# Ledger of designs, part 229: peptides against a protein of PDB entry 6TME

Target 1, 324 residues: chain A of PDB entry 6TME
Amino acid sequence: NRLKRAYIALQAWKKAFYSDPFNTAANWVGPDVCSYKGVFCAPALDDPSVLVVAGIDLNHADIAGYLPPELGLLTDVALFHVNSNRFCGVIPKSLSKLTLMYEFDVSNNRFVGPFPTVALSWPSLKFLDIRYNDFEGKLPPEIFDKDLDAIFLNNNRFESTIPETIGKSTASVVTFAHNKFSGCIPKTIGQMKNLNEIVFIGNNLSGCLPNEIGSLNNVTVFDASSNGFVGSLPSTLSGLANVEQMDFSYNKFTGFVTDNICKLPKLSNFTFSYNFFNGEAQSCVPGSSQEKQFDDTSNCLQNRPNQKSAKECLPVVSRPVDCS
Target 2, 324 residues: chain A of PDB entry 6TME as posed
Amino acid sequence: NRLKRAYIALQAWKKAFYSDPFNTAANWVGPDVCSYKGVFCAPALDDPSVLVVAGIDLNHADIFGYLPPELGLLTDVALFHVNSNRFCGVIPKSLSKLTLMYEFDVSNNRFVGPFPTVALSWPSLKFLDIRYNDFEGKLPPEIFDKDLDAIFLNNNRFESTIPETIGKSTASVVTFAHNKFSGCIPKTIGQMKNLNEIVFIGNNLSGCLPNEIGSLNNVTVFDASSNGFVGSLPSTLSGLANVEQMDFSYNKFTGFVTDNICKLPKLSNFTFSYNFFNGEAQSCVPGSSQEKQFDDTSNCLQNRPNQKSAKECLPVVSRPVDCS

## One batch from the design tools (peptide; made by RFdiffusion4, then SolubleMPNN)

Design b2_p23_3_s1 (from b2_p23_3, 10 letters changed)
Fold by OpenDDE base, seed 4:
Structure b2_p23_3_s1 (fold): chain B 324 residues (1-324), chain A 23 residues (1-23)
Amino acid sequence: as target 1 above (324 residues)
Amino acid sequence: SAYEELAKAAGLELKTKSTAAGS
């Protein structure tokens, strides 16, 4: 009995709660699991005559606890939304049994350990949100083999390089922000055919930006701020026909910020502050446009306010990194 | 899709419909 299995799972989970401030699980009593707060039933996909637990929504419940292995008995769950809680420990491997998993949101919790590789076992996963946790280690390259629409990895403890497989991703939104990723952005990034938003903020990424970024025709948000990128901005960035928000601030970029970039047709906000740019086109000057916002603060620009000192600029500007 | 219908039947909204990079 599918609901009986769900009952076992949910009772095990209730037992795994350390704190339930809103008494969310207070009504988690008895076999009628479909009446449980935060538990949502629907006709099974394989048999519409059978009612199954199809979704969990415990978002913002502030529950402290862990995910017990018995959750693997929730084999009909396609939607698992438990963000903004205080769940700790690891994502149990028993969740591999949840083969219908479509949206997995465990964001804003206290999960630890390596990337939850169980997510890779879900063939139909479209939404993965594990942001604002304490996941650590390497990002498995296989994550980008998944046909995901969204991948939220930000605010974790991931390290090492971004996998080259990123180019295989069909995701429209990917966040890497506020981790410990290092190395270069893979050149394969240009192959992300569905990419709309990508955020690299606050990592240890370095090297030159790959020219292939300019191939991201659908990108509307590109944020690479607060990293260690060097060299000039790729000339191919002029190809970002749909970019609206672009941020390269707090890096070590050099060279000239071109007119072709600042006049991108959909560009509304372009921040390139806190770099070592030694020139900018007039179209890049803050206040030069009513429809666009620019920030050129703390560069090596002549005749602009709030720039770095010559002492800071000269050693870097005089030795520009050649990215060619 | 089947999942959209499932979500609807379950009384849940798909996250993919309102996904953004912010926050």
Scores: peptide ipSAE 0.305, ipTM 0.871, DockQ to the pose 0.759
Fold by OpenDDE base, seed 3:
Structure b2_p23_3_s1 (fold): chain B 324 residues (1-324), chain A 23 residues (1-23)
Amino acid sequence: as target 1 above (324 residues)
Amino acid sequence: SAYEELAKAAGLELKTKSTAAGS
């Protein structure tokens, strides 16, 4: 039966623990898996008279170990939350059998290898959190074909370009921060119809910002800081009617920061420090508004404090990148 | 939703309810 399979899986997992400092699995004894700490049972979706393991929550257990292939026997699990542990290795392909997977959180662990493509096999997945691991390589384009509400990829070792399929994403929150992504932000980004928050912090992204960013009407947080972006800010950014937090700091932007951007109606914080902007509208000046916070530090602005030297500015400002 | 009911029955809270980019 289903609980017997769960027992086999959970006992295999217990054996895969190298360290359990809080003795989380101490009560993982006997056939009554529903009494196991961190194991949650519920009536099966297909048969309410049958009790199944529906969820795992081992968050913050500091468990060292790996995920054995026997976890594939947990076929009724819809919620898998095991963040803030010390699990290592790869995510087993056998998890493809968990067809009810709805929320998968393996964040803050020591997982390695390529993107866990098994996550792409789950038809009902809505939440994917793999942040703070050591996943590497290319991001599969298919990740954005899935109907995910949230995609957390930050603090990994992902490289290569951001897939053009990003525009297909229905996610409200996406983070790429602190990886090794390179290339340009795809123009298709403007098609992310449900996007509220997107974070690109601390990558190797470059090129001009696509004009299509201005189509992100629902975006409240847009952070592209600590990259290699060049050129002027797109004039279409004036279309970000709901943006509250915007950060372009630590890039290689040039040109003029316009009123149309700084006067965005919902803008609360706008950081464009550590670039090569050579001008800003009065509305962009820090202290010019009681409702908005600006940071223009370390640019090439005249008559502003804490700017770059002429020696630093001249080579860049005199040769602006044309994004047209 | 069915998943919300499942989560409730299992005594779990859905992460999607409190999802934020900065969290």
Scores: peptide ipSAE 0.129, ipTM 0.821, DockQ to the pose 0.695
Fold by OpenDDE base, seed 1:
Structure b2_p23_3_s1 (fold): chain B 324 residues (1-324), chain A 23 residues (1-23)
Amino acid sequence: as target 1 above (324 residues)
Amino acid sequence: SAYEELAKAAGLELKTKSTAAGS
């Protein structure tokens, strides 16, 4: 009995709650699991005559506790949304039994440990949100081999390099922001055929931006701010025909910001402040356009306000990084 | 899709994709 298994799982989970401020699980009593708050039933995909637990939605319940291994008994769950709680510990490996998993959202919790590799076992997973946790270590390269539509990794403790397999990703949205990623952005990034939004904010990324970024024709948001990138902006960025928001601020970029970047047709906001750019095209000057917002603050630009001193600029500008 | 149908039947909405800060 599928619902019986669900009952066992849900009762085990209730016992794993340390705090339930909103009494979300107060009605988690008895065999009628489909009446449980936050538990959603639907006809099974394999047999429409059978009712199963298809989804969990405990978003914003502020529940403190952990995920017990018995959750692996929820084998019919396709949607698991438990964001904005205080769940701690690790994602149990027993969740590998949830072969129908389609959307997994455990964001804004207190999960720890390495990347939850159990997510890689779900063949139909399309949405993965593990942001705002304390996951650590390396990102498994296999994550990008999966046919995911969205990958939210931001605000964790991930480190090491971004896997080269990123180019295999079919995701439209990927966030790396506010981790400890290091190294260069892989050249394979240009192969992300479905990419719309990518965010690298606040990592330890370095090196030159790969020219292949210019191949991301469908990107609307590209944020690489608050890293250690060096060199000039690739001229191939002129290929970002759909970019609306672009941020390269708080890096160590040098060189000239060109017209072909600032005149991108869909560009609405371009921030390149807090770098070491020594020149910009007139089209890049803040206020030069009514349709576009620019920020050139704290660079090495001549005849512009709020720039770095010569003392700060000269050591960097005089030693340009060759990205060729 | 089958999952969209399942979500609808379950009374759940599929997650929206956004890079905006949120829960």
Scores: peptide ipSAE 0.221, ipTM 0.846, DockQ to the pose 0.657
Fold by OpenDDE base, seed 2:
Structure b2_p23_3_s1 (fold): chain B 324 residues (1-324), chain A 23 residues (1-23)
Amino acid sequence: as target 1 above (324 residues)
Amino acid sequence: SAYEELAKAAGLELKTKSTAAGS
């Protein structure tokens, strides 16, 4: 009996709760699991006459505990939403049995360990949100082979380089922000055909920006702020026909911010502050447009307010990195 | 899709329908 297996799983999970401030699991008593708060039943996809646990929604329940291996008995679950809790430990490998997993949201918890490789085993996964946890180590390159719509990785402890396989991703939204990623952005990034929003904020990324970024025709948000990028901005950025929000602040960029970038047709906000740019086109000057907001603060620009001193600029500007 | 129908039947909202970037 499928509901009997679900009962075993849910009772094991209740037992794994250390704290349930809102008494969310108070009614998790008896065999009628479909009446449990946060448990959602639906007709099974393989047999509409059979009722199964199809989804879990414990979002914002502030539950402290862990995910027991018995959760692998929830084989009919397609939607697993448990964000904004205090779950700790690792994601159980037994969840590989949840072959219908479509959306997995464990964001804003206290999960630890390496990337949850079990997520790679789900053939139909479309949404992966593991942000605001303590996941660590390298990102498996296979994550970008998945047909995901969204990949949220931000605010974790991931290290190493961004996999070259990123170009294979079909995701519209990808966040790397606030991790410990290092190295260069892969040139394959330009192959992300469905990309709308990508965020690299607050990593240890370095090197030159790849020219292939300019191939991201559908990108609306590109944020590479708070890294160690060097060199000039690629001229190919003029190809970002749909970019609205662009942030390169808090890097080590040099060179000239060109008119072709600042005149991008849908650009609303362009922040390139806290770099070592030594020139900008008139179209890049803050206040030059009512439709666009620019920030050129703390660069090496002449005749602009709030710039770095000559003493600070000269050592960097005189030794520009050649990205050719 | 089958998952949309499942979500509807289960009374759940698909996250993929309201995806937005953030940090």
Scores: peptide ipSAE 0.298, ipTM 0.867, DockQ to the pose 0.766

Design b2_p23_3_s2 (from b2_p23_3, 13 letters changed)
Fold by OpenDDE base, seed 3:
Structure b2_p23_3_s2 (fold): chain B 324 residues (1-324), chain A 23 residues (1-23)
Amino acid sequence: as target 1 above (324 residues)
Amino acid sequence: SAFEELAKAAGLELKVNSTAEGS
C-alpha cells in the first residue's frame, strides 16, 4: 500500500518533468519504485517488516519541472534532497503529509512565491535549505521556533525585517545573505545559544549593531558585510571568545576599532574595510600579526594606505551616530 | 538517532552539521 502510493506520486512527478538531461527518470517504470534512480527505500520506522520510500536524492540532476501535489503521497519520506535542478513553481501544501521530514533541501532551483510555510508543519525538521531560489516576502517568525540545526535562506528575494524570534533558534548555522532584509538586527540575537555561524551579507540591514552580539560565545563566523549598519562597533564584541572569521566590510560604521576586538583569542580574519572608521588600534593594523589577517581598506584612517578622501569622510565622521 | 539509522539504511548521507562556507 505505501509503495503503491509512492508509485502514484513518482509517476506524477515524472509527468511533471519538462526536461531530464541526464535521463534520471528513465528507469522510473513499473511498480518497483525502490529501484528508481534517486529513490531510496528503507524499513519503515513503525514497522520494520514494511519497505517504504524513505528518501529522495535528485541532487545535480538539472531537471526542469515542478513539484506536483501528488508528492504528498510520499508520506514516509524523511530526506528530500533535490538541489541543483530547475524545478519551478511553489512547494506544494500537500507536503504537509510528510510528517517524518527531517532534511529538506530544495536549494539551487527556480522556486517562487512566499516562504514555503509547509516547512513549518514538519515536527521533526532539522535541516532546511531553500537557498538560491526566488522565494519572496516576509520570513515567518515561526521558522525560528523550529528545532533546526541549519537554516539556509541566502540568495532569495526575502524582504522586511528579521523576526525577533531569532533568539529562540537552536540552529548552529543561519544564512540570510543576498536577500532584501531591512531594519535592525534584533537584540534577541544574543539568545541564540547554539549559534556557530551567521551570515547577513548583502542585505539592506541598518541601524546599530546590538550589544547582545557579544553574548554569542560559540560563534566562529560572523559576517555582516555589505549592509547599511551605522555607529560604532559594540564594545561587547570582546566577548566573542571563539570567533575566527569576522566581516563588517561595506557598511557605514564609524568610530574606533579597539584592541579588545582585534585581540580576540581565536580571531583569524577580521575585515572592516569600506566603512568610515576614523581610528584603529595597533593590533588591528594589517601585517601587525602573523596569526591574524586584517583589512582596513577604504576607511577614514590616518596614515594608512587606500583610505577614503577627506571629502568623503568629513560629512560622515563629523556626524557620528550615537548608538548608546 | 532513528533518522540517522534510516538514512544509513536508505543509503543516504545526512546534511546536518553543515557549515556556511558552501553558501
Scores: peptide ipSAE 0.257, ipTM 0.873, DockQ to the pose 0.861
Fold by OpenDDE base, seed 2:
Structure b2_p23_3_s2 (fold): chain B 324 residues (1-324), chain A 23 residues (1-23)
Amino acid sequence: as target 1 above (324 residues)
Amino acid sequence: SAFEELAKAAGLELKVNSTAEGS
């Protein structure tokens, strides 16, 4: 019965393929779905005597098509990996029936529409990768209420602000990069107790960086480059005891880059180029350390190479944003 | 975890504990 439902689903999916360059679904014939390429069976969690479709792996198959609603019949699937294809359309709401969903990877496809809210319906979801698609609209706040380890949202069309619920996230890695997010980084960010890596690259984020970033003791990668951030770097960044990669480049930051930041114990790369910083500590100067790499290019620094002109700097530096 | 065992039984690799590198 369960495999019969899987057969119906998989045949519907095969029918929804427009192109299968590698003939991945060529053997998707007959009732023995467990022999299908990219279909993985395992003993059911509720009944080990029953074989079920537990996973799909069609990664890198370059398949063009869409996800038909019949995929909702794959009720035993916990692993759905279909990255690097050309699937289009929306994620079917019928996937809400896949209550065992643990890892959902639809990255590097052509999916469109709003955030796939069906992902919020999966109680056991731990990994969500929807990057490199055309998802649009606002990010639902509820995404961060889920016990996710990884949240990959980068390279989409998401807009609006980052939800304040971000502080509730237990994720170790979150990517917002290359979207259209706007507004400030929520102060609640400091509550992300498990955060190791967070990337904001290439959005329309603005305002001052919240002081609470300094509470991210476990963060190893913090990239806020290519946004519209203003003001000085928070002094609390000295609390980033484990940060290795830090990038604030291509913003509108002002003020002084302090010794406390540049001497962070695990800091390997710190890029603060293409801002309006008017001073830096000696420890921040590129070449000052063998173990740390700095880039101070295109700021308003005195006696440094490759800086902005006084004409460009003066209007900004003379009117520093007060973040207090 | 049950899911780790399921992944193993299914011959799939889990993607948890991923990094942002290459994103």
Scores: peptide ipSAE 0.250, ipTM 0.878, DockQ to the pose 0.870
Fold by OpenDDE base, seed 1:
Structure b2_p23_3_s2 (fold): chain B 324 residues (1-324), chain A 23 residues (1-23)
Amino acid sequence: as target 1 above (324 residues)
Amino acid sequence: SAFEELAKAAGLELKVNSTAEGS
């Protein structure tokens, strides 16, 4: 039966623990898996008279170990939350059998290898959190074809370009931060119809920002700081009617920061420090608004404090990148 | 949704609608 399979899986997992500091699995004894700490049972979706393991929550258990292939026997699991542990190795391909997977959180672990493509096999997946691991390589384009709400990829070792399929994503939150992504932000980004928050912090992204960013009408957080972006800020950013937090700091932007950007109606914080901007509208000046906070530090602005020297500015400002 | 009901029945909290603030 289903619980018997779950028992086999959970016992195999217990054996795969190298360390269990909080003795989380101490009560993982006997056939009554529904009594196991961190194991949650519910009536099966296909038969309410049958009790199944529907969820795992081992968050913050600091467990060291790996995920054995027997976890594929947990075929009724829809919620798998095991963040803040010390699990290592790869995500087992056998998890493809967990066809009800809805939320998969393995964040803050020690997982390695390429993107866990098994996540692409889950037809109902809405939440994917793999942040704070050591996943590496290319991001599969297919991730954005999925009807996900949240995609947390930050603090890994992902590289290569951001797939153009990003525009197909229905996600409200996507984090790319603190990886090694390179290249330009795809123009298709403007097609992300449900996007509220996107974070590109601390990558190797470059080129001009696509004008299509201005089509992200629902975005509240847009952070592209600590990259290699060049050129002027797109004038179409005036279309970000709901942006509250915007950060372009630590790039190589040039040109003039316009009123149309700084006067965005819901803008709370706009940081454009550590660039090569050579002008800003009065509305962009720190202290010009009570409702908005600006940081223009370390640019090439005249008559502003804490700016770059002429020696630093001249070589860049005199050679503006044409993004047209 | 069926998954929301499942989560409730299992005593688990859904993480859908999360923000990037915790990143």
Scores: peptide ipSAE 0.215, ipTM 0.873, DockQ to the pose 0.864
Fold by OpenDDE base, seed 5:
Structure b2_p23_3_s2 (fold): chain B 324 residues (1-324), chain A 23 residues (1-23)
Amino acid sequence: as target 1 above (324 residues)
Amino acid sequence: SAFEELAKAAGLELKVNSTAEGS
C-alpha cells in the first residue's frame, strides 16, 4: 500500500523534527496522510484509481530537523518543496527511489556535505533549487547533462572550477552566486542555447571573460560582479541583443567600455563600477540616457566623479592583461 | 505535461520558469 509507505515515511520525518515552531506537523497523526498539513495527494500516474502522496510543501515552516532515510518510501513524490526551514544534515541517498522527482527545492536550509548527487539520479528533474545551504566541494559536471530548466546553486560553499559541461545545459536560469568557484568561465558557456539568466556574483572567478559570452542571444540577465576577472570586456558582448541587466562591478577589468556594449538594444541597467576601466564611450556615461542606467563609479576614468586615485589605477592600468 | 497535471491535481504550484531575481 503506497499510502502506508507514505505514512511510515512521514512519521519517521516527524520524529526527525527537532523543532516545529508553527506546529506544522501537529496534525500528522493517523493513517490519513493526505490530510497532513503540507502533504498533497493525487491520483497516481500509473493508476488513476490509486491515491498517492504526490507532493510535499513545507515551505517557510521554519522546521528544524533532518531528512531521514525513510523519506525514500515516498516513491510517488514529484514535487518536494521544503525551502526556508532549518533542516540539517545531508540529502539521503534513499531519495533515489523518488524516480518521479520533477521539482526539488530545499533552498534556505542548513544542509551540508557535498553536492547531493542523488539529484543526478532523477531522470525527470526539471527544477533544482539548493541555494542558501552549506553544500561544499566540487560541482559534478553531470549536473549540466540534466535537462533542467533552472539550476539554483547560489549561497553555498561550492569550490573549484565551473565544469566545462555547462555548455550542455538546457537551463534557462543558472545561479552560481556566493560560492567559492574559481578559475575561468568556460568557453563552452556560449553553447547554452536556452539561457536567459546567469549570475556568478561573489565568487573567486578569474581570467578573461570568454568571447563566447556574446553568443548568448537570449540572455536577459548577466551578472559577473564581485569576482577577479581581468582584461577588457569582450567586443563580442555587442551580440547580447536581449540583455537587460548586466553587471561587471567589483572586478579587475581594464580598458575601454565601448558604445557597442552600452548601446545594446534591450539594456536597462549596466553596472561596471569598481573596476579599472580607463575610458568609456559617451553612451556609457551615467545620465546619458533616460532609458538606461549606468554606474561607472570607482574606475580609472578621467573627468568623472568618484574614481580611483592615480596611485590605485597606475599599477593596474599600466599592465593591461592581454586576453588574446 | 503529466507533471503539470499531477501538480494541478495535487494543488501544488510549479516552480518552473523561475527567475534569478532575489537569489
Scores: peptide ipSAE 0.272, ipTM 0.886, DockQ to the pose 0.879

